Peptides against a protein of PDB entry 8PQO. Designs and how they scored, part 70

Target 1, 252 residues: chain A of PDB entry 8PQO
Amino acid sequence: VLLKEYRVILPVSVDEYQVGQLYSVAEASKNETGGGEGVEVLVNEPYEKDGEKGQYTHKIYHLQSKVPTFVRMLAPEGALNIHEKAWNAYPYCRTVITNEYMKEDFLIKIETWHKPDLGTQENVHKLEPEAWKHVEAVYIDIADRSQVLSKDYKAEEDPAKFKSIKTGRGPLGPNWKQELVNQKDCPYMCAYKLVTVKFKWWGLQNKVENFIHKQERRLFTNFHRQLFCWLDKWVDLTMDDIRRMEEETKRQ

## One batch from the design tools (peptide; aimed at target 1 I108)

Design b1_p29_8_s3 (made by RFdiffusion4, then SolubleMPNN; from b1_p29_8, 18 letters changed)
Fold by OpenDDE base, seed 5:
Structure b1_p29_8_s3 (fold): chain B 252 residues (1-252), chain A 29 residues (1-29)
Amino acid sequence: as target 1 above (252 residues)
Amino acid sequence: MPVLESYLESLGLFVTQLLIEKKLKELLE
């Protein structure tokens, strides 16, 4: 098991982020091939547990059509089905990813707290001390080009070049986080993403767990760079606007 | 919140590849 807490600081408020995240997910999904194909929504309902209120979703990603024929023929039963269970109680969110075949031998859990701070809180997810001491804190700087793979880099998604017309935020220089503290009119937040990766195959555990973390970090970095650079597209939207957009998309 | 489908596909393919390799090794032994 490998745990890392990714801390993504953004020059947006927690309330703004709620809109921006939903918009950016939708926008990013439009740019992806095979959107919606092979995705089965088993559950989508409100939940309430221990004072936590939110939306619970259970989706299955069927990858049969996404792999070559020989892979389908050789793949064990259930190996091509990925389950995603999500508890969305913004500003808290939890996502659990599993595979039917691997069962308990494979787990990716992502727990996120969105806080109006600069990523200074320790153990925001309230882990036991023994567990917390093994968690590596990783700061993601969305303005740091060196954290972006060359193949992922797009100038239009570079926070170091982007300036929001509507808000005046950006571009983000090398010391943008330090300067942010002195900008009283600019909101900020941190997404604390505790990622738990478990892969219980002898000889491959460390390799796979580290690989998955690298992919998660890559995803978080690219996504939040997009989110910020798309600020002018979503900052004036309300949650009602987002809900309407989602409903319209479902009807198409 | 929702994970990008492309990421899940990539991850799924990676896991599937590992599974296949493991099974093949078992069959060839």
Scores: peptide ipSAE 0.199, ipTM 0.778, DockQ to the pose 0.714
OpenDDE base, seeds 1, 2, 3, 4: peptide ipSAE 0.172, 0.178, 0.148, 0.118; ipTM 0.763, 0.753, 0.747, 0.717; seeds 2, 4 fail the geometry check

Design b1_p29_8_s4 (made by RFdiffusion4, then SolubleMPNN; from b1_p29_8, 17 letters changed)
Fold by OpenDDE base, seed 4:
Structure b1_p29_8_s4 (fold): chain B 252 residues (1-252), chain A 29 residues (1-29)
Amino acid sequence: as target 1 above (252 residues)
Amino acid sequence: MPILESYLKDLGMFVTNLLIEEKLKKELE
């Protein structure tokens, strides 16, 4: 088991982020070829558990058509079916990813707290001390180009180049986080994403777990760079606007 | 936060390839 807590600091408010996240997810999905294809929604309903209220979703991602033929043909039964269970109670969210073939031997859990701070809270997910001491805190700087793979880099999604016309935020220089502290008119938040990865195959667990974390970090980095650079597209939207957009998308 | 399909694709390919390799190794032993 490998745990890392990714802390993504953004020059947006927690309330803004809720809109921005939903918008950016939708936009990013549109930019992907075949977005939504092979996705089966099993459950999408409100939930209430231990005082936590939110939206629960259970989706199956069927990757058979998304992988090369040789992989599809040789893959064990169920290996290309990924289950995503998500509990969205913003500003808290939990996602559990499992695989039909690996069953209990494979788990990705992503628990996110969105806090109006600069990533200074320790153990925001309230792990036991013994568990917390094994968690690596990883700060993602959306303005740091060195954290972005060359193949992922797009100038239009570079926070170091982007200037928000509507908000005046950006571009984010090397010391943007320090400067942000002194800017009373600019909101900020941190997404604390505790990622638990379990791959219970001796000899492969470290390789796979580290790989998954590498991919998660890559995803978080790219996503939040997009989220910020798309600020002018979503900052004036309300949650009601987002809901309408989602409904309109469903009707298509 | 929904996961992106591209991410799942990469993850699925990587894990599946490892599973295939391990399966083949076991069969050859």
Scores: peptide ipSAE 0.277, ipTM 0.802, DockQ to the pose 0.661
OpenDDE base, seeds 1, 2, 3, 5: peptide ipSAE 0.181, 0.275, 0.249, 0.271; ipTM 0.752, 0.800, 0.786, 0.803

## One batch from the design tools (peptide; aimed at target 1 I97 F106 I108)

Design b1_p30_1 (made by RFdiffusion4)
Pose (drawn by RFdiffusion4):
Structure b1_p30_1 (pose): chain A 252 residues (1-252), chain P 30 residues (1-30)
Amino acid sequence: as target 1 above (252 residues)
Amino acid sequence: SNLSAEKLNLLKNLAISITFLHNLDTFLTL
């Protein structure tokens, strides 16, 4: 099983990231016809354990209505049921994704620490030493064009070409992280996203784990580029504003 | 919050791929 820590250094505060991430998930999913239908909340409750106080959820995403009929007929029972178990104690969160048919043999776990630093902490997740020694640290720079697939590139989602009206932040150059250390004002943070991918069937552990990690890096990059370029849309929102928009979207 | 559209699309594609691999393994067993 392969583990990688993706460090996403951002010119926002940890407080700002919480609102921005919630807004961005909802906004990026705004054009998807077929969103919200098929989402099933099994469990939604508070939890507390040794310093980590938060909210636990168990949700199922039924994909039967979103795939062709032949896929629904051919799919082994439960293969189209995606389970997500989430522990949200921001600035810490853990999510576990499984497939009902694959049980625990196909697993994607993301454990994230959101810290007010420049991604300089080592083993921020406090792994056992030997296990930590086998974790690759992968840095994601949202200003670096070379880290974006050409088919994914969108000028309107390029931090190198965006300046915030409300904050004046951006555009981001190759020295933006250096100018953060030499700066006393603009906030910054790093999301330490430790990703574990497990695929135990058919001896395809390596191929699937690598494919999923490459896709996770691409998604983390594109997502956080979008998040920064949308700073004017969400930077003035509070958490109460987010919860209100959630209830609003709940009516339908 | 729910999964993002891109993340859920990736998981859907992976679920489809698992379906094809299960059917191929059953056929080869037979």

Design b1_p30_1_s1 (made by RFdiffusion4, then SolubleMPNN; from b1_p30_1, 16 letters changed)
Fold by OpenDDE base, seed 5:
Structure b1_p30_1_s1 (fold): chain B 252 residues (1-252), chain A 30 residues (1-30)
Amino acid sequence: as target 1 above (252 residues)
Amino acid sequence: MDLSAELLNFLKELSILLTLLSLLAKKLAE
C-alpha cells in the first residue's frame, strides 16, 4: 500500500472551484469522442452518514471498446470493467476505484478536502499518527511546465501564459504562490487529495503502486491546469447554471 | 458527472496494465 497526499493550490475560492470542477469535467468530456460510451451508472442517489451529506454514485466503466483488439481478446473476465464508487459531499469527496478481476487485490482510493488555504494543513484527512508519518506530501504546481509531459502540453492550457480577462488572475509566474499571499483580492484554495493505492501482487506491489501514483499525479496536474485556464468560461456560472446544463445534456 | 478525457485515458491504461499483469501471472503459474 502506498499513500501520497497531493496538494493542488489554485488561485480560486472553494466556492468557485465547485463550479469550475463540474464545468471542466463536462468540457473535457466533450473533447473526448465516445466519452460516455461504455459507462454504466448503477447508483446515483443522495446519502447521509455520520454527518456527511452528499451524492453517492456507482459507475462501471466498460473499456472493451477502448483498448486494443489484442488486449480485448486476451483480457480475463472482468479485467476491462472498472468500478467507481464516489461520495460527493463538497467540499469533501471520496472516490474508490476497483476492478472486477483483481477484486480485493487492487484499490485506488482518492479522498479530497478542498480548503481555503495554501496547502499548509497537516493531516486534514485525520489519519492515525502512525499512518500519517508514512504519507508523502506532494505539491503540484500548475504553473510548472517541467511537471507536464511534452505530449500533454498545450499552450492554451498553460497557466504561465494565461491571463483571465474577467478576474485579472494570471499569468502564474515562478513565484505565483508566494505572491498570492500578498494579493488580498485574489482568492486561493488547496485541494488535499489523499491517494491510497493498493496492489497486492507479490513482486509487483511497489512498481504498480508507484506507476499508478505517477498517472494520478499526471491526471491531477493536467486537469487543474485546464480548470484554471478555462476560468473565464465558468467563473460567472452558478451551481444552478451547471445543474441546468447537466440536466439539458441528460435529455439529449 | 461525466468522464473526462484524461480520466478515460487513465482507466484505459490501467485496464491494459492489469490485463498484461494477469497474463504474466498466468504464465508464471504454468
Scores: peptide ipSAE 0.263, ipTM 0.796, DockQ to the pose 0.688
OpenDDE base, seeds 1, 2, 3, 4: peptide ipSAE 0.262, 0.256, 0.261, 0.259; ipTM 0.798, 0.792, 0.793, 0.796; seed 3 fails the geometry check

Design b1_p30_1_s2 (made by RFdiffusion4, then SolubleMPNN; from b1_p30_1, 16 letters changed)
Fold by OpenDDE base, seed 4:
Structure b1_p30_1_s2 (fold): chain B 252 residues (1-252), chain A 30 residues (1-30)
Amino acid sequence: as target 1 above (252 residues)
Amino acid sequence: MDLSAELLNFLKQLSILLTLLALLEKLLKE
């Protein structure tokens, strides 16, 4: 088991982020042809657990048509079916990813707290001390180009170049986080993403777990760079606007 | 959390990896 807590600091408020996240997810999905294909929603309902109230979703991603033919042909039953269970109680969210074939031998859990701080809270997910001492804190700087793979880099999604016309935020220089502290008019938050990766195959455990973490970090980095650089597109939207957009999309 | 293009890509890559590992497991058991 490998745990890392990714801390993504953004020059947006927690409330703004909620809108931006939903918008960015929707926008990014438009770039993927057939992105909704193969997704089966098993459950989508409100939940209440231990005082936590939110929306629970259980989705199955049937990826047979999304992988190369040779993979599809060789894949054992269940290997291309990924289950996603999500508990969305913003500003808290938990996602559990499993695979039908791997069963208990594979787990990705992503627990996220969105806090109005600069990523300074320790053990925000309230792990036991023994577990917490093994968690690596990883700071993702959305303005740091060195954290972005060359193949992922897009100038229009570079926070170091982007200037928000509507908010005046950006571009984010090398010391943007320090400067943010002195800017009373600019909100900020941190997404604390505790990622638990379990791959219970001796000899491959560390390699696979590290690989998955590398991909998760890449995903978080790119997503939040997009989120910020799309600020002018979503900052004026309300949650009601997002809901309407989602409803309109469902009608299509 | 909804599916984004990047998430989908991750899931695809993950499924490929898991498939390959599954095949490897089968080979090792033989």
Scores: peptide ipSAE 0.240, ipTM 0.789, DockQ to the pose 0.708
OpenDDE base, seeds 1, 2, 3, 5: peptide ipSAE 0.232, 0.231, 0.222, 0.235; ipTM 0.786, 0.785, 0.777, 0.785

Design b1_p30_1_s3 (made by RFdiffusion4, then SolubleMPNN; from b1_p30_1, 16 letters changed)
Fold by OpenDDE base, seed 1:
Structure b1_p30_1_s3 (fold): chain B 252 residues (1-252), chain A 30 residues (1-30)
Amino acid sequence: as target 1 above (252 residues)
Amino acid sequence: MDLSAELLNFLKNLAIELTKLALEEKKKKE
């Protein structure tokens, strides 16, 4: 088991982020070819548990048509069906990813707290001390181009070049996080994403777990770069606007 | 977060990587 807490600092408020996240998800889905294909929604309903109230979703990702032929031929039954269970109680979210074939031998859990700070809180997810000491804190800097793969880089999604017309935020220079403390008119937040990866396979556990973390970090980095650079597109949207966009995306 | 498109791509790449690793392990045992 490998645990890392990714801390993503953004020059937006916690309330703004809720809209921006939903918009960016919908927009990214539109821009991707075959968006939604192979995704089956089993459950989408409100939930209330232990004082936590939000939306619960259960999705199945069918990879059969998405992977190369050699993978499809070698994969055992159920191996290409991935289950995603998500509890969205913003500003808290939890996602659990499992596989029908591997069962208890595979787990990706993502627990996120969105806080109005600069990523300075320790153990925001309230782990036991013994567990917390094994968690690596990883800071993601959305303005740092060196953290982005060349194949993922787009100039229009570069926070170091983007200037928001509506808010005046950006571009984000090398010391933008430190300068943010002195900008009283600019809101900020941190997404504390505790990622738990379990891959129980003798001889390959560490390699695969590290691989998964590397890919998760890549996803988080690219997504939040987009979220910030699309600020002018979503900052004035309402939740009703977001719901309409989601419906339109489902039709495409 | 609900990154369906990105997650799908991630899962695809993971499946490919795991399959390659499994094949390599089989070759070592042969």
Scores: peptide ipSAE 0.426, ipTM 0.856, DockQ to the pose 0.474
OpenDDE base, seeds 2, 3, 4, 5: peptide ipSAE 0.423, 0.418, 0.415, 0.420; ipTM 0.855, 0.852, 0.853, 0.852

Design b1_p30_1_s4 (made by RFdiffusion4, then SolubleMPNN; from b1_p30_1, 16 letters changed)
Fold by OpenDDE base, seed 2:
Structure b1_p30_1_s4 (fold): chain B 252 residues (1-252), chain A 30 residues (1-30)
Amino acid sequence: as target 1 above (252 residues)
Amino acid sequence: MDLSAERLNFLKELSILLTLLALLAKKLLA
């Protein structure tokens, strides 16, 4: 088991982030041809547990049509079916990813708290001390180009170049986080993403777990760079606007 | 909430990895 807490600081408020996240997910999905194909929604319902209220979703990603033919032909039963269980109670979210073939031998859990701070809270997910001492805190700087793979880099999604016309935020220089403290009118938040990766196969545990973390970090980095650089597209939207957009998308 | 394109790609690559590892494991145990 490998645990890392990714802390993503953004010059947006917690409330703004909710809109931006939903917009960015929707926008990215539109850009993916056939993005909804192979996604089965088993459950989508409200939940209440231990005072936590939100929306629970259970999705199955059938990836048979998304992988190369030789993989599809050789894949064991269930190997190309990914289950995603999500508890969305913003500003708290939890996602559990499993695979039908691997069963208990594989798990990805992502627990996120969105806080109006600069990533300074320790153990925001309230782990036991013994568990917390094994968690690596990883700060993702969306302005740091060195954290972005060349193949992922887009100038239009570079926070170090982007200037929001609507908000005046950006571009984000090397010391943007320190400067943000002195900018009383600029909101900020941190997404604390505790990622637990479990892969129990002997001899492959560390390699696979580290690989998955690397991919998750890449995903988080690219997503939040996009989220910020798309600020002018979503900052004026309300949650009601997002809901309408989602409903319109479902009809197509 | 639907997944982003990047998330879907991640899941795709993950499934490929898991498949290949499964095949490798079967081969090593044979």
Scores: peptide ipSAE 0.383, ipTM 0.849, DockQ to the pose 0.739
OpenDDE base, seeds 1, 3, 4, 5: peptide ipSAE 0.377, 0.371, 0.375, 0.380; ipTM 0.848, 0.846, 0.847, 0.849

Design b1_p30_2 (made by RFdiffusion4)
Pose (drawn by RFdiffusion4):
Structure b1_p30_2 (pose): chain A 252 residues (1-252), chain P 30 residues (1-30)
Amino acid sequence: as target 1 above (252 residues)
Amino acid sequence: SLSLEKQLMVAGIVVSNYLVFLLVVFVLLV
């Protein structure tokens, strides 16, 4: 099983990231026809354990209505049921993604620490030493064009071409992280996203784990580029504003 | 919440590989 820690250094505060991430998930999913239908909340409750106080959820995403009929007929029972178990104790969160048919043999776990630093901490997740020694640290720079697939590139989602009206932050150059250390004002943070991918069937552990990690890096990059370029849309929101928008979207 | 892209990717890996396994077993039996 392969583990990688993706460090996403951002010119926002940890407080700001919480609101921005919630807004961005909802906004990026605003054009998807077929969003919300098929989402099933099995469990939604508070939890507390040794310093980590938060909210636990168990949700199922039924894809039967979103794939062609032949895929629904051919799919083994439960293969189209995606389980997500989430522990949200921001600035820490853990999510575990499984498939009902694959049981625990196909698993994607993301454990994230959101810290007010420049991604300089080592083993922020406090792994056992030997296990930590086998974790690759992968840095994601949202200003670096070379880290974006050309088919994914969109000028309107390029931090190198965006300046915030409300904050004046951006555009981001190759030295933006250096100018953060030399700066006393603009906030910054790093999301330490430790990703574990497990695929135990058919001897395809390596191929699937690598494919999933490459896709996770691409998604983390594109998502956080979008998040920064949308700073004017969400930076003035509070958590109460976010919860209100959630209830609003709940009516339908 | 999970993106639809991730949901489809997770499900697609399972469905495509299960069908390939069944085709391999069918060919061997034939």

Design b1_p30_2_s1 (made by RFdiffusion4, then SolubleMPNN; from b1_p30_2, 15 letters changed)
Fold by OpenDDE base, seed 2:
Structure b1_p30_2_s1 (fold): chain B 252 residues (1-252), chain A 30 residues (1-30)
Amino acid sequence: as target 1 above (252 residues)
Amino acid sequence: MLSLELQLLIANIVVTNYLEELKKIAEELA
């Protein structure tokens, strides 16, 4: 098991982020082929547990159509079915990803707290001390180009170059986080993403767990760079606007 | 609609699983 807490600081408010995240997910998904194909929604209902209220979703991602025929033929039963269970109680969210074939030998858990701070809180997910001491805190700086792979880099998605016309935010210089403290009119937040990865296959555990974390970090970095650089596209939208857009998309 | 992050994650998982299966096959053939 490998645990890392990714802290992504953004010059947006927690409330703004809720809109921006949903918009950016939708926008990014449109850029990918077959975005909705092979997704089965088993459960989509409100939940309440230990004072936590939100929306629970259980989805199965059937990957049979997304892999070559020879892979599908060689894949053991259940290997191409990914289960995603998500508890969305923004500003808290938890996602658990499992695979039918791997069963207990595979787990990806992503727990996120969105806080109006600069990533300075320790153990926001309230882990036991023994568990917390094994968590690596990883700061993602969306303005740091060195954290972006060359193949992922787009100038139009570079926070160090982008300036929001609507808000005046950006570009983000090397010391942008420190400067935020002195900018009274610029909101900021941190997404604390505790990622737990378990892959219990002999000889491959460390390799795969580290690989998954590497990919998660890459994904978080690219996504939040996009989210910020798309600020002018979503900052004027409300949650109601987003909900309406989602409903309209479902009807098409 | 699948998020980009999730799609990429799933793709990585699929690749990883496939590589593991190939490894098993290779070991059986060796």
Scores: peptide ipSAE 0.028, ipTM 0.634, DockQ to the pose 0.366
OpenDDE base, seeds 1, 3, 4, 5: peptide ipSAE 0.027, 0.027, 0.028, 0.033; ipTM 0.592, 0.616, 0.599, 0.643; seed 5 fails the geometry check

Design b1_p30_2_s2 (made by RFdiffusion4, then SolubleMPNN; from b1_p30_2, 16 letters changed)
Fold by OpenDDE base, seed 2:
Structure b1_p30_2_s2 (fold): chain B 252 residues (1-252), chain A 30 residues (1-30)
Amino acid sequence: as target 1 above (252 residues)
Amino acid sequence: MLSLETQLLIANIVVNNYLEKKKIEEELKK
């Protein structure tokens, strides 16, 4: 098991982020080849547990049509079905990813707290001390081009170049986080993303777990760069606007 | 949210795991 807490600081408020995240997820999904193909929504309902109240979703990603034929032929039963269970109680979210074939031997859990701070809280997820001492804190700087793979880099999605017309935010210079403290009119937040990866396979556990973390970090980095650079597209939207957009998309 | 890339990555990992397991099992039977 490998745990890392990714801290993503953004020059947006927690409330803004809720809109921006939903917009950016939708936009990214549209831009992705294959979009929602092979995605089955089993459950989408409100939940309440231990004082946590939100929306629960259970999705199955069927990968049979997305992998090469030889992979499909070789794959054991359940290997190409990925389950995503998500508890969305913003500003808290939890996602659990499992695979039918791997059962308990595979787990990706992502727990996120969105806080109106600069990523300074320790153990925001309230882990036991023994567990917390094994968590690596990883800061993601969306303005740092060195954290972006060349193949992922787009100038229009570079926070170091982007200037929001609507808000005046950006571009984010090398010391943008430090400067943000002195900018009373600019909101900020941190997404604390505790990622737990478990891959129980002798000899490959550490390699695979680290690899998955690398991919998650890449995803978080690119996503939040997009989120910020798309600020002018979503900053004036309300949650009601987002809901309407989602409903309209479902009708298509 | 799972990107297509992540989905495919997981699939590859799982399939490779299966193949390696099968290989080991076959070797143990010899």
Scores: peptide ipSAE 0.247, ipTM 0.768, DockQ to the pose 0.657
OpenDDE base, seeds 1, 3, 4, 5: peptide ipSAE 0.045, 0.047, 0.063, 0.056; ipTM 0.590, 0.593, 0.606, 0.599; seeds 1, 4 fail the geometry check

Design b1_p30_2_s3 (made by RFdiffusion4, then SolubleMPNN; from b1_p30_2, 16 letters changed)
Fold by OpenDDE base, seed 4:
Structure b1_p30_2_s3 (fold): chain B 252 residues (1-252), chain A 30 residues (1-30)
Amino acid sequence: as target 1 above (252 residues)
Amino acid sequence: MLSMETQLLIANIVVNNYLEAQEKLKKLLE
């Protein structure tokens, strides 16, 4: 098991982020996943657990049509079915990803707190001390080009170049986080993403777990760079606007 | 509404970059 806490600081408020995240997910994925094709929603209901109230969803991602034919033909039964259980109680969210084939041998858990700070809280997820000391804290700087793979880099998604017309935010220079503290009119937040990866196959555990973490980090980095650079597209939207957009998408 | 992490991960790794990811994984496991 490998745990890392990714801390993504953004020059947006927690409330803004909720809109921006939903918009950016929709925008980034609408032309990629086929608009929800292969997604089966098993459960979608409100939940209340240990004082946490939110929406619980259980989805199955059937990836048979998303992989090459030879992979589909050779894949063991259940290997291409990904289960996602999500507890969405924004600003807190927990997602558990499992696979039918690997069962207990595979787990990705992502627990996220969105806090109106600069990523300074320690153990925001309230792990036991012994567990927490084994968690690597990883800061993602969306303005740091060195954290972006060359093949992922797009100038139009570079926070170091982007200037928001609507908000005046950006571009983000090398010391943008320090400067942000002195900018009273610019909100900020941190997404604390505790990622737990389990790949319980002897001899492969560390390699695969590290690989998955690299992919998650890459995903978080690219996504939040997009989110910020798309600020002018979503900053004026409301949650109601997002809901309407989602409903319209479902009708198509 | 889909999870950001899962939806984008699937799009990136499985749909858009499956083969590349597979090759990278293979190299890592060598």
Scores: peptide ipSAE 0.053, ipTM 0.678, DockQ to the pose 0.132
OpenDDE base, seeds 1, 2, 3, 5: peptide ipSAE 0.035, 0.043, 0.039, 0.047; ipTM 0.649, 0.670, 0.621, 0.620

Design b1_p30_2_s4 (made by RFdiffusion4, then SolubleMPNN; from b1_p30_2, 17 letters changed)
Fold by OpenDDE base, seed 4:
Order: sequence, then structure tokens, then C-alpha cells
Structure b1_p30_2_s4 (fold): chain B 252 residues (1-252), chain A 30 residues (1-30)
Amino acid sequence: as target 1 above (252 residues)
Amino acid sequence: MLSLETQLLIANIVINTYLEELKKLEKELE
């Protein structure tokens, strides 16, 4: 099991982020070829548990069409079916990813707290001390080009170049976080993403767990760079606007 | 709509996992 807490600082408010995240997820999905292919929604309902209220979703991602032929041929039954269970109680979210074939030998859990701070809270997910001491804190700087793979880099998604016309935020220089503290008019938040990865295959555990974390980090980095650079597209939207957009998209 | 946590991830995980397994098998057959 490998745990890392990714802390993503953004010059947006927690309330803004809720809109921006939903917008950016939708937009990013559009940019991916066949993004919705093979997705089965089993459950989508409100939930209440231990005072936590939100939306619960259970999706199955059928990856048969997403992998090369040789992988599909070699894959055991159920190996290409990924289950995603998500509890969205913004500003808290939890996602659990499992696989039918690997059962208890595979788990990706992503627990996110969105806080109006600069990533200064320790153990925001309230882990036991013994567990917390094994968590690596990883700060993602959306303005740091060195954290972006060359193949992922797009100038239009570079926070170091982007200037928001609507908000005046950006571009984000090397010391943008320090400067942000002194800018009373600019909101900020941190997404604390605790990622738990379990891959219990002897000889592959460390490699796969590290690989998954590398991909998660890559995903978080690119996504939040996009989210910020798309600020002018979503900052004036309301949650109701997003809901309408989602409904319209479902009808298409 | 794909979730943030799963988009661009799951396929790569599966593909690379199997690719690594294949590489190991290839080495064992050499």
C-alpha cells in the first residue's frame, strides 16, 4: 500500500472550484476521444451517512475497447472492468476504484478535502498516527512547468502565461503563492487529495503502486492547470448553470 | 461524464500493467 497526499494550491475559492471542477471535467472529457465509451452508470443517488450528505455514484468502466488487442486477448474475465464508487459531498469527495478480477488485491482510493487555505493543514483526512507517518505530502504547483511532461504541455494551458480577463488573476510567476498571501482580493484554496493505492501482486506491488501515483499526479497537475486557464469560461457560471449543461450534454 | 479520478488513468494503468507483465514473460523465455 502506498499513500500520498497531493496538495494542489489554486488561486480560486472553494466555492468557485466546485463550478470549475465540474466544468473542467466536462471539458476535458470532450477533448478525449471516446471518453464516454464503455461507461455504465449503475447507481446515481443521494446518500446520507454519519452526517455526510451528498451524491453517490457507482460506475463501471468497460475497458475492452480502450486497450490493445493483445491486452484484451490476455486479460482474464473481469480484468478490464473497473468499478468506480464515488461519494461527492463537496467540499469532501471520496472515490474508490476497484477491479472485478483483482478483488481485494487492487484498490485506488482518492479522498479529497477542499479547504480555503494554502495547503498548511496536516492530516486533514484524520488518519491514525501510524498511518499518517507513512503518507508522503506532495505539493503540486500548477505554475511549475518542470512538473509537466513535455508531451502534456500546452501553451494555452500554462498558468505562467495565462491572464484571466474576468478576474485579473494570473499569470502565475515563480513566487505566485507567496504573492497570493499578500493579495487580499484574490481567493485561494487547497485540494488535499489523499491517494491510497494498493496492488497486492508479488514482484509488481511497488512498481505498479508507484506507477499509479505517477499517473495520478500527472492527471491532477494537468487538470488543475486546465481548470485555472479555463477560469474565464466557468467563473461566471453557477451550479445551476453546470447542472443545466450536464443535462443538455446527457441529451446529446 | 468521466470523473476526474478516472479519466486518462484507468486505461493507462491497465495497458502498462499488462505490458510490464509481458516484458517479464519475454525475459523469462529468453
Scores: peptide ipSAE 0.050, ipTM 0.657, DockQ to the pose 0.311
OpenDDE base, seeds 1, 2, 3, 5: peptide ipSAE 0.028, 0.036, 0.041, 0.040; ipTM 0.639, 0.616, 0.644, 0.637; seed 1 fails the geometry check

